# Peptides against a protein of PDB entry 8YR4: the designs that were tried, part 65

Target 1, 309 residues: chain A of PDB entry 8YR4
Amino acid sequence: PRGSPALQLVVLICLGLMGLERALNVLVPIFYRNIVNLLTEKAPWNSLAWTVTSYVFLKFLQGGGTGSTGFVSNLRTFLWIRVQQFTSRRVELLIFSHLHELSLRWHLGRRTGEVLRIADRGTSSVTGLLSYLVFNVIPTLADIIIGIIYFSMFFNAWFGLIVFLCMSLYLTLTIVVTEWRTKFRRAMNTQENATRARAVDSLLNFETVKYYNAESYEVERYREAIIKYQGLEWKSSASLVLLNQTQNLVIGLGLLAGSLLCAYFVTEQKLQVGDYVLFGTYIIQLYMPLNWFGTYYRMIQTNFIDMEN

## One batch from the design tools (peptide; made by RFdiffusion4, then SolubleMPNN)

Design b2_p14_1_s2 (from b2_p14_1, 8 letters changed)
Fold by OpenDDE base, seed 2:
Structure b2_p14_1_s2 (fold): chain B 309 residues (1-309), chain A 14 residues (1-14)
Amino acid sequence: as target 1 above (309 residues)
Amino acid sequence: SLLEEIEQTEKELE
């Protein structure tokens, strides 16, 4: 934001907090590993208590594990409110200025309420896309890359390969299945709109329907439209279950392969028991943001299509 | 995935 040095500072602080969140995603599993190793070695209580206290503090900053947002994420979201409001207002003013530059003939052909609805949809689409890209997509991809590098450097290269293959397959299947599902969702939405339009037309013409005693005929037509809608809804819902199950299978196979390999290296005394717990904890932490990736990808695609129209 | 169901349910309630 060129006009406010205060908002530029807030953006820099938010970027710094995003960097801190990435560091916490590495540190939290490491501290959890250290607790497990200290417990296994029967270490002195003072060392254990310090490590546990440090872990709980880092986990409070990170959040995520309990489904709650962490302190760092909440602070980032709070500071970002002013930046989002500035961006939204700037987009709204640009759209409004552009609408005033349009020909009188265009304005006479449109209702004022339709023009405002186009402006609101355009603003919400741009601000939504920016928020999803900056706060969800980019950080998730960064965490995957950091994870691959970490496992490749501190574990055997085979662990880095398992994480790489698992995450690459997960992302690829999520995209492919989401694009496949988009056809079913579009068909469902089109049939829903057609069913609503038929119900509205039947109710607006209720006097004519009463005059011809056609009530049973209109009810049967509406029933047929509902059955057709439910057939498309079932395909949409079943395709969502298939996506979730496919994602669960990919993560399950990656977790199985990596956990078996880690257990094998622990039996050979090449890794510690804490390293087994680290691997499982880290994979679960990578999986949590990825559950939303399909939703974000679809929202991004929908918002791009809505901006082109 | 779960957010898609929540957003769909919210759009059905509006």
Scores: peptide ipSAE 0.018, ipTM 0.627, DockQ to the pose 0.273
Fold by OpenDDE base, seed 5:
Structure b2_p14_1_s2 (fold): chain B 309 residues (1-309), chain A 14 residues (1-14)
Amino acid sequence: as target 1 above (309 residues)
Amino acid sequence: SLLEEIEQTEKELE
């Protein structure tokens, strides 16, 4: 934000908190591993109690992973409110100024309420897009990269490769299936709008419909429009289930491959039981924000299309 | 569920 050094400092603090979240995402699984190893070794209570207390504190700061209600995430969200308000207001003023510069012919052809709705949608779209990019997409990609580096350095290179292949395949399939699904969603929305328009037209002309005793005909026509809509809705919903199942399958295969490899190395005494638990916990932790990636990609794509119009 | 809540929120914003 240009012109407010206080808001610039808040942005820097929020970026620092995002970096802290990334560090917590690595540390929490490590401390959990250490607890499991200490329990297995029957370590002295003092060492165990310190490690458990440290883990619980780190878990409180992290919460349930990326996008959870952890203390650091809540603090970041709280501090970001002022930055979002500043950005929103700036976009609203730019749109409003641009609307005043438009020709009288453009304003005469549009209802003022529709123009304001377009402006509000535009503002929400831009601010939403920026929020999703900064707080969801970029952090998730960073967590994946950090995960690959961590597993490549502290585990065998094969673990880093499994995570890389699993996450790359997951992201690619998520994009491809989401783009495919967008066609069904657009068709559904178009039919929904057409069905609503017919219902409104029939209700506005209710006197004419009653005069001709055409109520049964209008109800049947509306029923046909609903059935057509539900057929498109089913395709949209079924495509979402297919996306989710594909995502679950990819993560399941990655988890299976990595878990089998961990179990093998534990059997060979190259890794400890805690390392097996670490891998499973870390993969599940990476999966949580990735479930939203398809939705974020769709929102980003919709927002770009709405900005071009 | 959570994807549906976002889809519902998107439908409320449309």
Scores: peptide ipSAE 0.018, ipTM 0.624, DockQ to the pose 0.484; fails the geometry check
Fold by OpenDDE base, seed 3:
Structure b2_p14_1_s2 (fold): chain B 309 residues (1-309), chain A 14 residues (1-14)
Amino acid sequence: as target 1 above (309 residues)
Amino acid sequence: SLLEEIEQTEKELE
């Protein structure tokens, strides 16, 4: 944020914490590997206990890879509250100032409540988009790149290729299926709004409906609108299940290919048993934030369309 | 799924 050096420092600290999260995402699997190797070698209790304690501490900082429950993530979220509030307030004041510069004719044509709702939606959409881009999308892409580099350097190039192909296919299919699904969601939302508008209109005209004894007719028309909505809702929900299943299948195939290759290299004594566990743990850790990617992509698309209008 | 929870949250925000 331009104008507050304190908030700029908080942004830099948050970026530093994001870098620390990326380091933890690599270190946690490594320490878990080391535990498995020490257990396999029947290492002395003191070495094992130190490595386990260090792993648990790193896992506490990471928060299980969900990106929301770890100490570092919580600290980042806490520090970001002030930056979000500053950004929100600045956007809100810009919108409000722009609304006051608009002609009286524009204000007379709109209800004050509608204008405020547009301003609130605009502010929330911009602030939401920025938060999702900075804290979820960019870090997830960074974790994938770091994962590819890590597996390429410390394993075999084949592992880096498997992760690259798996993640590229996952992202591509997520985008394609999400774009396809967005059509069903828009149709559902349009029908929901039409069904709601019909219910409101019928209820506002209740005296006229009662005068003509048309209650049964209005109920039947509302029922038809609900059935039409539910048909679109089913398509939206079924398309979500298809997305989730497609994502799960891609990750499952990547995990299968990589796990078989790792097991083969362990059999050839090129890798340790801990490296097999590391691969599985790391892939599952990369998968957790990727489940949100389809939602983030949709939010980005929606917010871009809302900014063009 | 986490996607379903977010879709529900997005419906509440629309």
Scores: peptide ipSAE 0.023, ipTM 0.677, DockQ to the pose 0.673
Fold by OpenDDE base, seed 4:
Structure b2_p14_1_s2 (fold): chain B 309 residues (1-309), chain A 14 residues (1-14)
Amino acid sequence: as target 1 above (309 residues)
Amino acid sequence: SLLEEIEQTEKELE
């Protein structure tokens, strides 16, 4: 944000908090590993109690790993409100200024309410896109990279490879299936708008419909429009289930392969029992934000297309 | 996926 040093400082603090979230995503599994190892070794209560207390405190700061429930994430979101408001207002003023520069013919051909709705959609689109990119997409990619590096350095190159292949396949399939699904969602939204428009037109022309005793005809046309909408809605919903199941399968296979490999290395005494728990915990933590990645990608893609129109 | 349900719910609330 140019022009407010206070908002620039808030942005830097938010970036620092995002860095802290990345550190917590590594530390929480490590501390959980350490608890399991200390329990296995029958360590003294004082060491165990300190490690458990530290773990619970770190877990409170991290939250559920979904990036929405942790103290650090909540503090970041709270501080970002002023930055978002500044960005939104700036985009809104830029769009409004641009609308005033457009030809009188463009304004005469459009209703004022439609122009305002385009401005609001444009502002929401840009602000939403930036927020999703900065707070969800980039952090998730960073956590994946950090995870690959961590597992490659502290476990074995094979674990880093499993995580890399799993996450790369997950991201690729998420993108491909999301792009495929976006066609169904657009068709659904177009049919929803058409169905709503028919209902509004029928109700606005209520007197004419009554005059011609055409109520049954309008109801039948509305029913046909609903059936057509529901056919597209089903495709959208079924494609979402397919995305979710594909994502779940990829993560499940990665978790299976890595867990079996961890178990094998524990049996060979190359890893400890806590390292098995760490791997499972860390993969689940990576998975939670990734469940939203398809939505973020679609929001980004939709917002990009809505900016081109 | 869950955000799509949230976004769908937000669109149903508008």
Scores: peptide ipSAE 0.022, ipTM 0.655, DockQ to the pose 0.283

Design b2_p14_1_s3 (from b2_p14_1, 8 letters changed)
Fold by OpenDDE base, seed 1:
Structure b2_p14_1_s3 (fold): chain B 309 residues (1-309), chain A 14 residues (1-14)
Amino acid sequence: as target 1 above (309 residues)
Amino acid sequence: SLLEEEEELERKAE
C-alpha cells in the first residue's frame, strides 16, 4: 500500500505469519510422532505431559490445516482487514472516477442479461449451500453422537463426557456468537446498498455533475460513504475472527483434556498407543465440518427473515 | 467459518 508505512508494516507482519503457518505445518506432525514414540517407549509421565501440552499448543496455533481457524491464521486475517479495506477503497474510487468519464456508454451498455446471471448465480449458490448444509450438518451431528457413544463404551465414561461438554459448548457458543454477529452483517449490507445507490444516482446525474464541474465533490461524498461502510465491514470481519478464535479455543481445550487423559491411561496400560491416535484423529475430523456450522446457522436465519419480509 | 469468507470473496468478485 503506497502512502501508509503502518499498512506496509502490517503486510510484512502478515507475510511473517504465513511463514510461521508453514513452519507449524511441519512441526505439528513431528510432535505428534514424538508423542507416539514416547508412549511406545513407556517414557516418564512428566516428559509425556510436556510433549502433549506442547503439541496441543502448536495445534492451537496451526488449527485444522488448510483453511484452518488457527490462532496464527485468525491473527493474519484480523491484521489484513485494514490492508484489504485500503485496497478496496482505492479500486472503488478509481472505478467511480473512470465511470464518470465513460458514464453514457456504461449506462447504454448495461446488459440486462448480466444482472439476471448474477441473480441466478445468487439463487443457485443459496440452493447449493442449503443442500451442502443438510448433507454436512446432519452427518456432523450424527458423528458427534456416535463419537460420544463410542468413547463412552470403548474408552471410559470420562472421554464421552469430555466430547459431550466440548461439542455442546462449541455448538452453543457458535449459535450465540453467530446471532450477535448477524446484527453487524445486516448493518454492513444495508450501508453497502446505500453506498451503491448513491454511486448509481451520481452516475445517472453525470451530465449535471459535469455541467457544474462538481466531479471532485461527488468523489468526496462517495469516499465518505465508503469510509462509513468500511467501519461496519471491520466490525463484521472482526466478529468473524472472534467466532473462529472462540471455536478454536473450545476445541483446543477439549483436545488438551482428552489427550492428557488418554496419555495417562496409556501409561497405566488401560489403553493402547493406537487409542491415543484414534482420539486425536477423531476430534480433528469432528472439528473440520464444524467450522462451517456458524455460516450455516446464519444462512438459515437470513433465508427465514427474507421469507418473512 | 470458512463459508463466510468464501461468500464474502464471491460477493467481492461480482
Scores: peptide ipSAE 0.040, ipTM 0.740, DockQ to the pose 0.162; fails the geometry check
Fold by OpenDDE base, seed 3:
Structure b2_p14_1_s3 (fold): chain B 309 residues (1-309), chain A 14 residues (1-14)
Amino acid sequence: as target 1 above (309 residues)
Amino acid sequence: SLLEEEEELERKAE
């Protein structure tokens, strides 16, 4: 934010906390590996207890892979409230100033409630998009890159290739299926608005409907509109299930290929039992944020289309 | 995605 050095410092602290979260995403699986190796070796209790305590502390900082419940994420979210409020207020004031610069004809042609709703939607869309890009999309892509580098350096290059192919296929299919699904969602939303408008029109004309004893006709027409909506809703919901299943299949195939390869290298004594557990834990940890990627992609597309209009 | 289900649920609750 230009103009407040305090808010600039808060942004830098939030970026530092995001970097710490990326480091925790690598360290937590490593410490879990070390616990499994120490248990396998029947190591002394003092070494095991220290490693377990350190792991639990790092896991508390990380927040269990959901990204939202960890101490570092909560601290970042807390500090970001002031930055979001500053950005929101700046966008609201820019929109409000621009509305006051518009001609009287523009104001007379629109209801004040519609203008305010457009302003609120515009502000929410811009602030939401920026928050999702900075705190969810970029960190998730960074975690994937860090994961590929980590597996390529500390495992065999084949593990880095499996993660790369799995994540690239996952992202590509998520985009393609989400773009395909967006057509069904738009059709559903259009029919929802038409069904709502029909209900409102029937209710506003209630006296006329009652005068002609047309209640049964209006109910039947509304029922037909609901059935048409439900047919489109089913297509939207079925397309979501297809997206989720496609995502689950891709991650399952990546987990299978990598787990089999890891098991093979453990049998050859090139890797430890803990490394097998690390791979599975790390892939599941990468998968959790990726479940939201389709939504973020859709929100990005929707907000770009809403900004072009 | 879980968020798409959550947003679809929120939109149905409004």
Scores: peptide ipSAE 0.044, ipTM 0.735, DockQ to the pose 0.289; fails the geometry check
Fold by OpenDDE base, seed 4:
Structure b2_p14_1_s3 (fold): chain B 309 residues (1-309), chain A 14 residues (1-14)
Amino acid sequence: as target 1 above (309 residues)
Amino acid sequence: SLLEEEEELERKAE
């Protein structure tokens, strides 16, 4: 944000809080590991109680890795409201000024209400996209990289490789299936709008429909439009289930491979029982924000296409 | 899934 040093400071604080979230994503599993190891070793109550209290406090700050429910995430979101409002207003004013520079012929061919709706959609799209990129996509990619580095350094290169292959396959399949799915979603939305338009046109022409006793004909045409919509909705919903299941299988295979390898190294006394728990906990923490990655990617794609039109 | 809840939220916002 150029022009407000206060908003620049808020952006820096939000970036600092994002860095703290990344640190918490590493520390929470480590503290959980330490609790399991202390319990296994039958450590003194004072050491255990301090570690448990510290873990619960860190977990409260993290909010369970869902990225939306933690104290740090909530504080970041709260502070970002003013930055988002400033950015939104700036984009809205840029779109509005650009609309005023467009030819009179462009304005005469469009109703003012449609132009405003396009401007509002464009503003919300750009500001939403930037927020998703900065607060969800980039942090998730950072957590994956940090995870690969952490497992490669503190466990074995094989664990880093499993996480790398699992996350790379997950991201690639998420992108490919989301792009494939986006075609079905667009077809569904287009048919929904067409079905709604037919209902509105039939109701606006109610007197004419009644004059011709065409009610049964309009109802049948509306029914056919609904059936066509439901066929596209089913494809959209089924493709979502396929995406979710594909994602779940990839994470499940990564979790299986890594958990078996952890268990093996624990049996060889190269790792502790807590390290097995750490791996499972960390993979689940990486998985939670990744569930949204397909939606973020779709929003990015939709917003880019809507900006090109 | 979280993706389904966001799709329902997007569908309610359109």
Scores: peptide ipSAE 0.031, ipTM 0.729, DockQ to the pose 0.577; fails the geometry check
Fold by OpenDDE base, seed 2:
Structure b2_p14_1_s3 (fold): chain B 309 residues (1-309), chain A 14 residues (1-14)
Amino acid sequence: as target 1 above (309 residues)
Amino acid sequence: SLLEEEEELERKAE
């Protein structure tokens, strides 16, 4: 934001906190590995207690594993509120200024409440899209790249390849299946709107329906519309289950291949028991934000289409 | 799943 040095500093702090989250995503699995190795070696209590305390503190900063948001993420979200409000207000004022530049004929053809609803939807869409890109999509892609580099450098190159293939296949299938699902969701929403419109029209004309004793006919037409809607809803819901199961299968196969390879190298004394636990922990940690990737991709696509209309 | 809950929340907001 060019007009406020204080908000520029807040943006820089938020970027620094995002960098710290990336560092925590590497450090937490490493400290967990070290605990497992110290337990295996029957290390002195003082070394173990220090490493456990450090791990718990890092895990409190990171969050994620318990379904709770971490302290660093919460602090980032708190600081970002003012930046989001500034961005939202700027977009809203730009839309409002543009609406005032439009011809009187455009304003006479639309109700003031509809114009305000378009402005609010436009502002919410842009600010939502920006937040999803900056705080979810970019960090998730960065964590995957950091993970591939880490496993390629500190493990055998085969582990980096397994993570690369697993994550690339996961992302590709998520995109392809989400694009396929979007057709079913659009068909469902169109039929829902048509079913709602029929119910509203029947209720607004209820006196005419009573006059012709056509209540049974209107109920049967509404039942047919509901059955048609439920057939489309089932396709949408079944396609979501298929997406989730496909994602679970890809991660499961990657976890299986990598865990078997890690167990083999531990048996050959090339890796420690803690390295097996690190691999499993790190893959699960990468999987958690990826569950949202399909939703973010759909939201991004919907918001872009809604901005072009 | 969190994806299903978010899809249900979106459907209720439309």
Scores: peptide ipSAE 0.028, ipTM 0.717, DockQ to the pose 0.561

Design b2_p14_1_s4 (from b2_p14_1, 8 letters changed)
Fold by OpenDDE base, seed 1:
Structure b2_p14_1_s4 (fold): chain B 309 residues (1-309), chain A 14 residues (1-14)
Amino acid sequence: as target 1 above (309 residues)
Amino acid sequence: DLLKKEEELERAAE
């Protein structure tokens, strides 16, 4: 943000908190590993209790699950409110200024309500794009890279390769299936808008419909439009289930391969029991945000198209 | 759940 040193400091703090979230994503599995190893070794209660307390505190800071925010994420979101408001206001003013610079012929052909809706969509699209890119896409990619590096350095190169192949296949299939699915979604949205427009036009012409006793005809036309919409909605929803199942299968295969390899190395006394638990926990942690990657990619693509119109 | 959250995220982007 140009012009406010206070908002620049808030952005730097938010970036620092994002770095802390990445560190927590590595530390939480490590502390969980250490608990399992201490339990296996029958370590003294004082050492175990301290490690468990530290793990629970780190887990409170990290949070867990899709939609459950940890303390660090909540603090980041809270601090970001002012930056978001500044960015939104700046985009709204830029769009509004640009609309006033457009030709009178452009304005005479459009209703004021349509122009305001275009301005609002444009603002929402830009701010949404930036938020999804900075807080969801970039962090998820960073966690994957950190994971590959960590497993390659501290386990074996084979674990890093499994994570690399699994995540590369996951991302590639997510993009390809999401692009394929976007066609069905666009067709659904177009048919929804057409169905709504027909209902509005029929109701606005109520007097004419009543005069000709055409009520049954208008209801039947509306039914046909709904059936056509539901056929497209089913294709959209079925394609989402297919995406989710494909993603689950890829992660399941990666988890299977890596877990079997971990178990083998534990039997050979090259790794500890805690290292098996660490691998499984870390892969599940990577999977949780990745389920939303297709949704974020689609939103980014939609928002980009809405900015070009 | 995933479908509902996807729809909620879409409605928040509109």
Scores: peptide ipSAE 0.023, ipTM 0.677, DockQ to the pose 0.601; fails the geometry check
Fold by OpenDDE base, seed 5:
Structure b2_p14_1_s4 (fold): chain B 309 residues (1-309), chain A 14 residues (1-14)
Amino acid sequence: as target 1 above (309 residues)
Amino acid sequence: DLLKKEEELERAAE
């Protein structure tokens, strides 16, 4: 952000914390591998206890479950609040200034409440797009690249190739299925707006409906609109399940291929038991943020379209 | 869970 050196420093700290998160994503599986190897070798308690304590500390910093609930991520999110507020306010003021520069003819054709809603949508769209790109999309792509490099250097080129092919196929299918699904979601949203508009129109004309005893007719018309909406909602929800299942299948195939290859190399004494556990753990860690990639892609695409309008 | 979080993300973008 131009004009505040304090906010610029906060942005740099947040970028540094993002780099630390990437390092933790590699280190946590490595330490877990080391624990498994030490347990297998019946290593002395002092070495095991130190490695376990270090792993738990790193896992506290990284977080667990659906990604970003670790200490480092929480600290980043906390520090970013001020940057987000500054960016949002700047975008809002730019949109507001631009609205005042628009022709009287443009304002006469629109209701003031509609203009404010356009301004709010524009602000949310820009701020959301930037947040999703910086905090979700770019880090996920970085973790994939880091994973490919790590497996190619420390395992075998075949592991790097499996991860590359799996993730490339995953991303491609996620984009294609998300673009296909966006049509169903647009149809659903259009029908939802039409159903709401009918309900509002019926309620605004309540006296007329009551005068003609047309309450049963309006209720039946509303029921038909709800059934039409639910038919489109089902298509949207079913398409999401299909996306999730397709993603799960691709990751499952990649995990199967890589796990079989790991198991083979462990039987040949080229890899340790801990390396098998590392591969599985790392692939699962990559899957967790990728499961939301379709949602982020859709939101980014929608926000771009809403900015052009 | 996934649907609810997707809806929450959509509502946060509106």
Scores: peptide ipSAE 0.024, ipTM 0.683, DockQ to the pose 0.588
Fold by OpenDDE base, seed 4:
Structure b2_p14_1_s4 (fold): chain B 309 residues (1-309), chain A 14 residues (1-14)
Amino acid sequence: as target 1 above (309 residues)
Amino acid sequence: DLLKKEEELERAAE
């Protein structure tokens, strides 16, 4: 953003919108709580109708909690397009300038298509890294912290502790399983590239293959490469299912513990029925972006490794 | 859905 005050303003607006998304993530459950409490108390229609209308408006601004479908998120994404294009172009020009500074021997040892592919990967890597850090990772961590603070202050320290333990365990397991999964994925991508290269080489040498009547042999070699790829793809996909299930179990246990504690405190008249609904709603809202945290973490790691190479 | 979005996110990072 250096050199364009307009783009700096857009970045500040996007950061402001991200702050608004964090506020909405707290307010939406609160308004939903208030609706449940007003319904329980048989409050006047005018108060209920105002609270429901306000809730629906806030929910429209927030969207489905996935961070992609809300009006505020869409507006942020729209405004960010110009910033992304500026950043991409700047990185592309830096990489291109750096490639021109490299020795003639480096260029002669590489095909022009490989050099361009390295430039494109480098640009995508840096731009992707920034986007995932700023728009997915940081906001999710902020929502967790805000949640811990909120539940600790307005419910009881025990709720804050449950959320803290649940989210800490979730993040730790997500990182550990994602790092384990990354090995299978790298092997899959390597085998995919090798399988594609074999297909390309066989097709480029089509005349030679036909001259030797080696079509059946090339098809069988390609089949063997596909089978090896599918074996690695299965491991990658199965490891993703394992990650998702592990995440679901951790959130499920946190939701169970917190919901039971809420129900208990409602029976003791320390909390209202709406507070039970708030806890469940807020945990589910935290869970939605967290499902992607492993993917974002891996993408960040891959992007860092790809920048070092 | 999760697999497809993960593949899309990964293709967007490649």
Scores: peptide ipSAE 0.023, ipTM 0.673, DockQ to the pose 0.636; fails the geometry check
Fold by OpenDDE base, seed 2:
Structure b2_p14_1_s4 (fold): chain B 309 residues (1-309), chain A 14 residues (1-14)
Amino acid sequence: as target 1 above (309 residues)
Amino acid sequence: DLLKKEEELERAAE
């Protein structure tokens, strides 16, 4: 943001916090490994208690699980509110200025409510895209790369290869299945809009419907439209379940292959018991943000198409 | 939960 050094500093702090989140994503599994190793070795209580306390503190900073945000993520989100508001206002003013540069003939052909809706959609789409790219897509890809490097350097090269193949297959199948399901979603949305339009038209013409005693006919027509909508909704929902199951299967196979290989190396005394727990914990941790990757990808694609129109 | 969050994210993008 040119013109506000305070907002530039906030952006730099947010980038620093994003870097800290990446470091926490590596450190939390390492500390958990260390706890398991200390428990296995029957280490002194003082060393164990310090490591457990440090782990819990790092886990509080990181957050984790489906839908829980950590302290660092919450602090980043809080600081980003001002940057988002500045960006949104700047985009809104650019769109508004551009609308005033358009010909009187264009304005006379459009309703004021339609023009405002175009401005609001444009602002929301740009701000949404930026937020999803910066806070979800880029960090998730960075965590995958960091994971591959970590497992390749500190484990055997085979672990890095398993993570690479698993994540590459996961991302590829997520994109392919998401593109495949987009047609069902578009068909559902089109039928929903058509069903709503029919209901509105029937209700606006209720006097005519009453005059002809056509109420039963309009109800039956609406029922048929609902059944057609539900058939498309089922396809959309079933395709989402198929996506989630495909993702779960890929992660399950990667976890199985890597866990068996890790267990084998622990049996050969090449790895410790804590390294088995580290691998499982780290893979599950990578899986959590990836569950939303398909949704983010679709949203990015939709918003790009909506910006080109 | 996942379905509801996906629907909420979509409603926030419309």
Scores: peptide ipSAE 0.021, ipTM 0.653, DockQ to the pose 0.601; fails the geometry check

